# Peptides against a protein of PDB entry 5TUV: the designs that were tried, part 165

Target 1, 107 residues: chain A of PDB entry 5TUV
Amino acid sequence: KEVIDRLRYLKAEIEDLELKERELDQQKLWLQQSIKNVMDDSINNRFSYVTHEDICNCFNGDTLLAIQAPSGTQLEVPIPEMGQNGQKKYQINLKSHSGPIHVLLIN
Target 2, 107 residues: chain B of PDB entry 5TUV
Amino acid sequence: AQECQNLEVERQRRLERIKQKQSQLQELILQQIAFKNLVQRNRHAEQQASRPPPPNSVIHLPFIIVNTSKKTVIDCSISNDKFEYLFNFDNTFEIHDDIEVLKRMGM

## One batch from the design tools (peptide; made by RFdiffusion4, then SolubleMPNN)

Design b2_p25_3_s2 (from b2_p25_3, 13 letters changed)
Fold by OpenDDE base, seed 4:
Structure b2_p25_3_s2 (fold): chain B 107 residues (1-107), chain C 107 residues (1-107), chain A 25 residues (1-25)
Amino acid sequence: as target 1 above (107 residues)
Amino acid sequence: as target 2 above (107 residues)
Amino acid sequence: SEPPIAFSTTLSLAQPSFHYKSTDL
C-alpha cells in the first residue's frame, strides 16, 4: 500500500528534521555565547561605539534620541492609552539591572 | 489517510521552523561580522586622530535610537530605585536597535 | 495598575534585530 510506504517515509523524515532542528538550536546557543565573548573582550569593548555622525547619516528629519544601557536592560512599550489629562500617552519603560542608562539627544 | 495528512502537516511545520532558525542563525553571524567591522573602523579612526573621541560624542553598545517628530515633547523620569527610566512622548515614535543602525551604516 | 505592554525586549547584540513603531490604536 502506497499510504503505508508514505507513512514510513514521513516518519523517518520527521525524525531527521528533529535532529536538524536540535543541531540548529545548539549552533544558535554557541554563536550567541561567541558574540557575547567577542563583545566582552576588553579591546573590542573599548571600540564598541557609534558616533553622532553615524546616527545622523542613518536618520534625518526627526528628533533622534540615543539611549545607551547595559546588556540585559529590559525595554517595554505600553499600549498607548488616554492619560489623566485626556492626552494619549506614548511611553518607553527601561529597567536596568547592572548599571546606569545614558541618554543623548542627537538633534 | 488522516494519519498521513497529519504527518505531512507536521513535516511542513518542522521545515518552516528549520528555515526560520537557519535565517536567525545567519542574522547572528552577520551581527558578529558587523560588530567586528565596527571595531576595526573605530580603531583605525582613533589611530588616525591619535586620540579617542570625546566621551559624550559617541554611543556605546548596546543602545537604541528613538526617532520622533521634531514637534514631539519628550520627558524623562527616573524611578526612586534609580534603575527604572520612563520616557514620555506626546506623539508617536519609532525605536531602532543598535543592530539596525549597524546595518544602515553598512557594517 | 500597569498598562498592557505592546512591545517588550532586552538590549543585546546576541538577539534578533528589532524595529518598533508606536501606533495610534
Scores: peptide ipSAE 0.589, ipTM 0.912, DockQ to the pose 0.877
Fold by OpenDDE base, seed 3:
Structure b2_p25_3_s2 (fold): chain B 107 residues (1-107), chain C 107 residues (1-107), chain A 25 residues (1-25)
Amino acid sequence: as target 1 above (107 residues)
Amino acid sequence: as target 2 above (107 residues)
Amino acid sequence: SEPPIAFSTTLSLAQPSFHYKSTDL
């Protein structure tokens, strides 16, 4: 009877957690849509940028590439493999579906 | 007893997922705030300057920052329509998205 | 023929931030 009572308790708690998780999922969807709407606003879109100085202030000492691409652009990094000269190759693949990609060398 | 243990494992799994989802929601809220702050900053700056920044002096969202050593050799292959890019590095690199940059900027 | 992907994502603000460091593995 003790085991049966524990089972019933656990099942009830799991049901409550399922409801909580679904609530959080719904909140996420609404917030994501809100962010998209804010970003797509014509005025906000006009001013949605950073400067070279902004980037330089965030990172020091290394080569910095800034890559701007349309929302939804796919980014892939393959597992490094040995190249023809026996050196490892490190790669980044970008594929846009809606517009051109723009690359800037910051420093 | 075994059934109770299985349900307890499931309960803990759901609790951890809920915790992660709560954290993700907080991040999205902060992202929206950061974006609004960025827009406000840029709008004010352009008003003070009485002109928009030069077209190639800013990086529009969304973007990524690639950080690598100054000694790293970078090669880039690009499609004719600039929709597909392949970057090759002879050394390791790091990728930072625009969200992280906004965080580092204090937005 | 395509190498296995170590990391994949799409560019958008309406998702968790990401940071990727390439590894030798």
Scores: peptide ipSAE 0.583, ipTM 0.912, DockQ to the pose 0.860
Fold by OpenDDE base, seed 5:
Structure b2_p25_3_s2 (fold): chain B 107 residues (1-107), chain C 107 residues (1-107), chain A 25 residues (1-25)
Amino acid sequence: as target 1 above (107 residues)
Amino acid sequence: as target 2 above (107 residues)
Amino acid sequence: SEPPIAFSTTLSLAQPSFHYKSTDL
């Protein structure tokens, strides 16, 4: 009887948790859309940038490359493989669908 | 008993996922706030300067920062089509997204 | 013919932040 009651309780709780998880998924979707709307706003978009100084303040000592691309641009890093010259290839692949990619050398 | 144990494991798994999703939602909220703060900062700065920054002096969102050694040779090429960019490095690198940069900036 | 992908994402503010370090392996 106690085991049966516990099973019933657990099943009911799991059902409630499923509902909660779906609720959170919807909230995430809503918030993501909200962020998109804020970023796409003409005024916000005009001022949605950082400076070279900002980047230099965040990082130091190495070469810094800034790569700007449209929202939704796909980024892929392949597993490093040996090149034809015997050097490992470390790569970043970017695929844009809506606009140009801009590259800036910071330091 | 085994069924009860299985359900308890499932319950715990769902609880952990819910916790993770709640944390992700909180992060998204903070990202939105950080973005708004960035916009406000830049608007104020341009007002004080009475002009926008030069086009190549700023990095527009979204962007990534690639960090690599000063000795690293970097090659950039367009592959497959005009929308796909390939970055080649002869050594290891790090990638930081714009969100991390905003965090480091204290936005 | 494409090499296996070690890491993939999209550029967007509406997702968790990421930091990736390439490896020698």
Scores: peptide ipSAE 0.587, ipTM 0.913, DockQ to the pose 0.837; fails the geometry check
Fold by OpenDDE base, seed 2:
Structure b2_p25_3_s2 (fold): chain B 107 residues (1-107), chain C 107 residues (1-107), chain A 25 residues (1-25)
Amino acid sequence: as target 1 above (107 residues)
Amino acid sequence: as target 2 above (107 residues)
Amino acid sequence: SEPPIAFSTTLSLAQPSFHYKSTDL
């Protein structure tokens, strides 16, 4: 009976947790859409930028590239492999679908 | 019973997923706030300057920051598809997204 | 053959922040 009671309790709790998880999933979707709407607003979009100074204040010591691309641009990093000349290949692949990619050297 | 143990494991798994989703939701809220703060900052700055910043002086969202050693050789190639970019590095690199930058900026 | 992907994402807000460091594998 103790085992049966525990099973009933666990099953009921799991059901409640499933509902909670679905609620969180819906809230996430709502918030994601809200963020998109805020960013797509013409006024907000006009001012959605950072400066060179902002970046320099966040990072130091190394070469810094800023790569700006349209929302939805896909980024892929292959596993480093030996190249034809014996040099390891460290790569970033970017695929844009809606506009140009801009590259800036910050320092 | 084994069934009881299985359900307890499942319960714990769901609890952990819920915790993770709650954290992600909070992060999204903070992202939205940070973005609004960024927009407000830039609007105020441009009002004071009575002009927009020069086009090449700012980095529009979304963007990524790539940092690598000053000795790293970086090559950028554009494929036949003008929307596809390949960055080649002769050494390791790090990628930071715009969200991390906004966090580091204190937005 | 297509090289295996170590990391993949999409540029956008409204998703978890990421930081990637390439490694010598």
Scores: peptide ipSAE 0.584, ipTM 0.911, DockQ to the pose 0.879

Design b2_p25_3_s3 (from b2_p25_3, 13 letters changed)
Fold by OpenDDE base, seed 1:
Structure b2_p25_3_s3 (fold): chain B 107 residues (1-107), chain C 107 residues (1-107), chain A 25 residues (1-25)
Amino acid sequence: as target 1 above (107 residues)
Amino acid sequence: as target 2 above (107 residues)
Amino acid sequence: SEPPIAFSTTLTLAAPSFHYKSKDL
């Protein structure tokens, strides 16, 4: 009886958790769409930028490249492999499908 | 007993997923807030300056920041497809997305 | 190879290729 009661309780709780998880999934979708709408707004888009000073204040002492690319651009960082010269390859591959890529040297 | 244990494991798994999803939702909320704050800041700044910033003085969203040592040599190549870029580094680097930058900016 | 990560950006380069060596300020 105790085991049976525990089973029933656990099954009922799992069902409740399933409902909660679906609710959270839906909320995520709604929020993602909201963010997209806000960012795509013409006024917001006009002012959706950071300055060189902003970037410099976020990072210290290193070379900083800012890479601006369209949404959906694919970023690939291959696992470093030994090159023909015996040097490890440190690479970034970018593939845009909807517009040009712009690169700025910050410092 | 074994069935109870299986359900308890499943219950715990679902609880952990729910916790993760709740955290992800909070991050999305913060992203939206940060973006709105950025827009507000820039609007105010341009009003005070009575002009927009020069085009090449700002980085428009979306973007990434590449951070590497001052000693790192960087080579960039654009493929025949002008939408594809290859960056080569002679040393390690870090990549930060615009969301992280906004966080560091205190937006 | 690692799967590509999608992100949002718009980029423009002045030349098809360039070389940069970082310098200290």
Scores: peptide ipSAE 0.147, ipTM 0.874, DockQ to the pose 0.063; fails the geometry check
Fold by OpenDDE base, seed 5:
Structure b2_p25_3_s3 (fold): chain B 107 residues (1-107), chain C 107 residues (1-107), chain A 25 residues (1-25)
Amino acid sequence: as target 1 above (107 residues)
Amino acid sequence: as target 2 above (107 residues)
Amino acid sequence: SEPPIAFSTTLTLAAPSFHYKSKDL
């Protein structure tokens, strides 16, 4: 009796959790769309930038490359493999489909 | 008994996923706030300066930052088509997205 | 290789290729 009641309780709770999870998934989609809309707004887009100083303040002591690319650009970082000279190849591959890619050397 | 245990495990799994999704939603909210703060900052700055920043002095969103040692040699080439870019490094690097940068900026 | 990851970014280079080596300051 107690085991049966426990099973019934757990099944009901799991069902409620499934509903909650789906609700959160929908909220995520809504929020993602909201962010997109805010970023795509003409005024917001005009002012959606950071400065070289901003970047330099975030990172110290290294070479910094800023890569600006359209939303949806594909980024690939392959697992380092040995190159022809016996050195590991550290690579970044970028593929854009909707616009140009801009690269800036910060420091 | 075993069925009860299985359901308890499933229950806990779902609870953890829900917790993770709630955290992800909070992060998205913070991202949106950070972006809005960035826009406001830049609007104010341009108003005070009475001009926009020079085109190559700022990095427009979306972007990534590549961080590597000052000793790292970097090669960049366009491959396959004009929309595909290959970066080669002779040493390790780090990639940071614009969201992380905004966080580091305190937005 | 790792599968491509989609992100909200587009890039354009001024030249078809470049070589860069930083110097210690």
Scores: peptide ipSAE 0.143, ipTM 0.873, DockQ to the pose 0.075; fails the geometry check
Fold by OpenDDE base, seed 3:
Structure b2_p25_3_s3 (fold): chain B 107 residues (1-107), chain C 107 residues (1-107), chain A 25 residues (1-25)
Amino acid sequence: as target 1 above (107 residues)
Amino acid sequence: as target 2 above (107 residues)
Amino acid sequence: SEPPIAFSTTLTLAAPSFHYKSKDL
């Protein structure tokens, strides 16, 4: 009897958790759509930028590359492998399907 | 019973997923707020200056930042026909998205 | 190779560091 009651309780709780999870999924979807709408707005898009100073203030003492690419651009970072000279090679691959990629060196 | 233990494991799994989804939702909210703050900042700045910033002085979203040592050698190969970019580094690097940059900016 | 990921992802590649002269793009 105790085991049966515990099983019933757990099943009911799991069902409740499933409902909560679905609610969160729906909220995420709506929020994502909201963000997209805000970013795609013509006025917001006009002002959706940062300055070189903004970037420099976020990072100190290193070489900084800013890569601007269209939304949906694919980024690939393969696992570093040993090169022919016994040195590890580090790579970034970018593939754009909707527009040009622009690269800026931040000083 | 073993069945009870199995359901308890499932319950815990769902609880952890819910927690993760709640965290992700909070991040999305912060992203939206940060973007709105960025737009507001830039609008205000342009109003004060009575002109837009020079085209090459700003980085438009979406973008990524690549951070590496000043000693790192960076080579870039571009395939214009395929909109492909291959970056080669002789040392480690970090890639930061625009969302993280906005966070670091305090937006 | 790993499957491509969408833009707006933070990644860190940590490994032994090399010290070479920087070549700008």
Scores: peptide ipSAE 0.091, ipTM 0.868, DockQ to the pose 0.068; fails the geometry check
Fold by OpenDDE base, seed 2:
Structure b2_p25_3_s3 (fold): chain B 107 residues (1-107), chain C 107 residues (1-107), chain A 25 residues (1-25)
Amino acid sequence: as target 1 above (107 residues)
Amino acid sequence: as target 2 above (107 residues)
Amino acid sequence: SEPPIAFSTTLTLAAPSFHYKSKDL
């Protein structure tokens, strides 16, 4: 009886957890759509930028490249492999489908 | 007994997934807030200056930041339409998205 | 920091190339 009661309890709890998980999934979808709508708004889009100072304040002592690319741009970073000259290959591949990519050297 | 144990494992698995999804949802909320704060900051700044910033002085979202040593040599190949970029580095680099930058800015 | 996610594909471009050495601005 104890085992049967525990099984019933666990099954009921799992059912409740399934509902909760689906609720969270739906909330995530709504929030993602909300963020997209806010970012796509013409006024917000006009002011959706950071300055060179903002970037410099976030990072110290290194060369910084700012790569502005449209949403949906593909970013590929191949696993570093030995190149033809015996050096490791460090590479970034970018492919945009909706607009040009802009690169700024910050420092 | 074994069925009870299996359901206990499943319950725990679902609880962990729910916790992760709750955390992800919270992060999305914070991202939306950070973006709104950024827009508000920039609107206020432009109102005070009575002009928009120079085009080359700002980085528009979405963007990524590439951080590498000051000694790193960077080779870049770009397509004619600027839709494709190939970066080669002679040393390691780090990539940061705009979300992380906004967090570091305290937005 | 953790390294970025690595991809198994490499893009080859037939395009103009630029060479830069990192420097302070």
Scores: peptide ipSAE 0.032, ipTM 0.853, DockQ to the pose 0.069

Design b2_p25_3_s4 (from b2_p25_3, 14 letters changed)
Fold by OpenDDE base, seed 2:
Structure b2_p25_3_s4 (fold): chain B 107 residues (1-107), chain C 107 residues (1-107), chain A 25 residues (1-25)
Amino acid sequence: as target 1 above (107 residues)
Amino acid sequence: as target 2 above (107 residues)
Amino acid sequence: SEPPIAFSTTLTLAAPSFHYKAKDL
């Protein structure tokens, strides 16, 4: 009886958790759509930028490249491996489908 | 007994997933707030200046930041339409997205 | 610094290459 009661309890709890998880999944979808709508708004889009100063305040010392690319741009960073000259290659591959990519040197 | 144990494991798995999803939702909310704050800041700044910033002085979202040593040699190949970029570095680099930048800015 | 998360594909471009020291970009 104890085991049976525990099984019933656990099954009921799991059912409640399934509902909660589905609710969270739906909320995520709605929130993502909301963010997209806010960012795609013409007024918000006009003001959706940071300054060089903003970036410099976030990072110290090194060379900073800002790569501006449209949403959906593909970013690839291959696993560093030995190149033809025996040196490790460190690479970034970018491919945009909706507009040009712009690169700025910040410092 | 074994069935009870299996359900307890499943229960725990679902609880952990729910916790993760709740955290992800919180992050998305914060991202939306940060973006709205950024827009508000920029709108106010442009109103005060009575002009938009120079085109090359700002970085429009979405973007990424690449951080590397000042000694790093960077090779860049660019397609004619600027839709594809290949960066080669002779040393390691870090990549940060615009979301992280907004967080670091305190938006 | 630690390298970023690696991806499984490599892109090859048929475009001219430019060489810069990072500060000279």
Scores: peptide ipSAE 0.032, ipTM 0.852, DockQ to the pose 0.070
Fold by OpenDDE base, seed 3:
Structure b2_p25_3_s4 (fold): chain B 107 residues (1-107), chain C 107 residues (1-107), chain A 25 residues (1-25)
Amino acid sequence: as target 1 above (107 residues)
Amino acid sequence: as target 2 above (107 residues)
Amino acid sequence: SEPPIAFSTTLTLAAPSFHYKAKDL
């Protein structure tokens, strides 16, 4: 009897958790759509930028590259492997399909 | 019973997923707020200056920031149409997305 | 196969490394 009651309880709780999870999934979808709509708005898009000063204030004293690319641009950072000279190769590969990529050196 | 244990494991798995989804939802909310604050800041700044910033003085979203040592040598190959970029670094680097930058800016 | 892309501009810059699978920006 105790085992049967425990099973029934667990099954009911899992069902409630399934409902909660679906609710969160729906909320995520709505929020993602909301963000997209806000970012795609013509006025918001016009003002969707940061300055060189903004970037410099976020990072200390090193070489900073700002890479502006269209949404959907593919970014690939392969696992560092030993090069021909016995040095590790550190790489970034970018491929855009919808427009040019722009790179700025931030001093 | 073994069946109870199996359901308890499933229950725990679902609870963890729900927790993760709640965290992700909070991050999306913060992203939306940060973006709106950025737009508001820029609109206000341009109104005060009575002109837009120079085109090369700002970085438009979406973007990424690459941070590396000043001693790091960076080799970049660019396609004619600027749709493909290949970066080679002789040392390690960090990549930060625009979302993280907005967070660091306090947006 | 995609046609090979010719690279006409080479910039030499100094920076360190990350590992990611192909990700959309």
Scores: peptide ipSAE 0.038, ipTM 0.853, DockQ to the pose 0.050; fails the geometry check
Fold by OpenDDE base, seed 5:
Structure b2_p25_3_s4 (fold): chain B 107 residues (1-107), chain C 107 residues (1-107), chain A 25 residues (1-25)
Amino acid sequence: as target 1 above (107 residues)
Amino acid sequence: as target 2 above (107 residues)
Amino acid sequence: SEPPIAFSTTLTLAAPSFHYKAKDL
């Protein structure tokens, strides 16, 4: 009797949690769309940039590359493997489908 | 009963996922705020300067930052249309997205 | 500054069919 009641309670709670999780998923989609809309706004898009100084203030002492690419650009960083010369290959592969990629050397 | 225990584990799993999703939503909200702050900053700066920044002096969103040692040799292969880039590094590197940069900027 | 860390996220990309120009950076 007590076990049966516990089972019933747990099943009901899990059902409620499923509903809550779906609600959060929908909220995430809504918020992501909201962000996209804000970023795609013509005025916001015009001013959606950072400066070289901004980047330099965030990172110190190393070579910095800024890679600007359209949304949806594919980024691949393969697991470093031993190359033909016996050195590990550290690589970044980028593929855009909607526009050119721009690279800037910051320092 | 084993069934009760299984349901309790499932309940806890769902609770943790819900917590994670709530945190992710909060992060998205902060991202949106950071972006709006960036836009506002840049609008104000351009108004004060009475001109836009030079085109190659700024990095438009979305972007990534690649950070590597000053001693790292970087080889870049670019497609004719600039839609594909292959970067080869002779040493390790770090990648940071624009969201992280905005956070570091205090936006 | 902190030393760079190896970053790994493997995605399968289609092999390009066009010619690349290499440049040292």
Scores: peptide ipSAE 0.032, ipTM 0.856, DockQ to the pose 0.058
Fold by OpenDDE base, seed 1:
Structure b2_p25_3_s4 (fold): chain B 107 residues (1-107), chain C 107 residues (1-107), chain A 25 residues (1-25)
Amino acid sequence: as target 1 above (107 residues)
Amino acid sequence: as target 2 above (107 residues)
Amino acid sequence: SEPPIAFSTTLTLAAPSFHYKAKDL
């Protein structure tokens, strides 16, 4: 009896959790669409930028490159492998499908 | 007993997924807020300056930041169609997305 | 290799190929 009751309780709780998870999935989709709409707005898009000063304030880095690419651009960073010269290859591959890629040297 | 244990494991798995999804939703909310604040800042700045910033003085979203040593040699190659970019570094580098930059800016 | 990650950006390079040292930036 105790085991049966526990089973029933657990099954009911799991069902409730399934409903909650689906709710969260729906909320995520809604929020993602909302963000897209806000960013695609003509006025917001006009002002959707950062300055060189902004970047410099964010990083105490050595060399800073800003790479601006269209939404949906694919970024690939291969695992470093030994090259023909015996040096490890550190590489970034970018593939855009909707527009040009722009690179700025910040410092 | 074994069936109860199996359901307990499933219950815990679902709880963890729910927790993760809740966290992801909060991040999306913060992203939207940060973007709104960025737009507001830029609008105000341009109003005060009575002019837009020069085109090459700003980085438009979406973008990434690459940070590497001052000693790093960087080679960039562009495909014939200008849609593919290859960056070669002789040393390690860091990549940061625009979302992280906005966070660091305090937006 | 790392799987491709999609992001939102617009990038333009001035030349098909260039070489520079980080210190020159």
Scores: peptide ipSAE 0.029, ipTM 0.855, DockQ to the pose 0.064; fails the geometry check

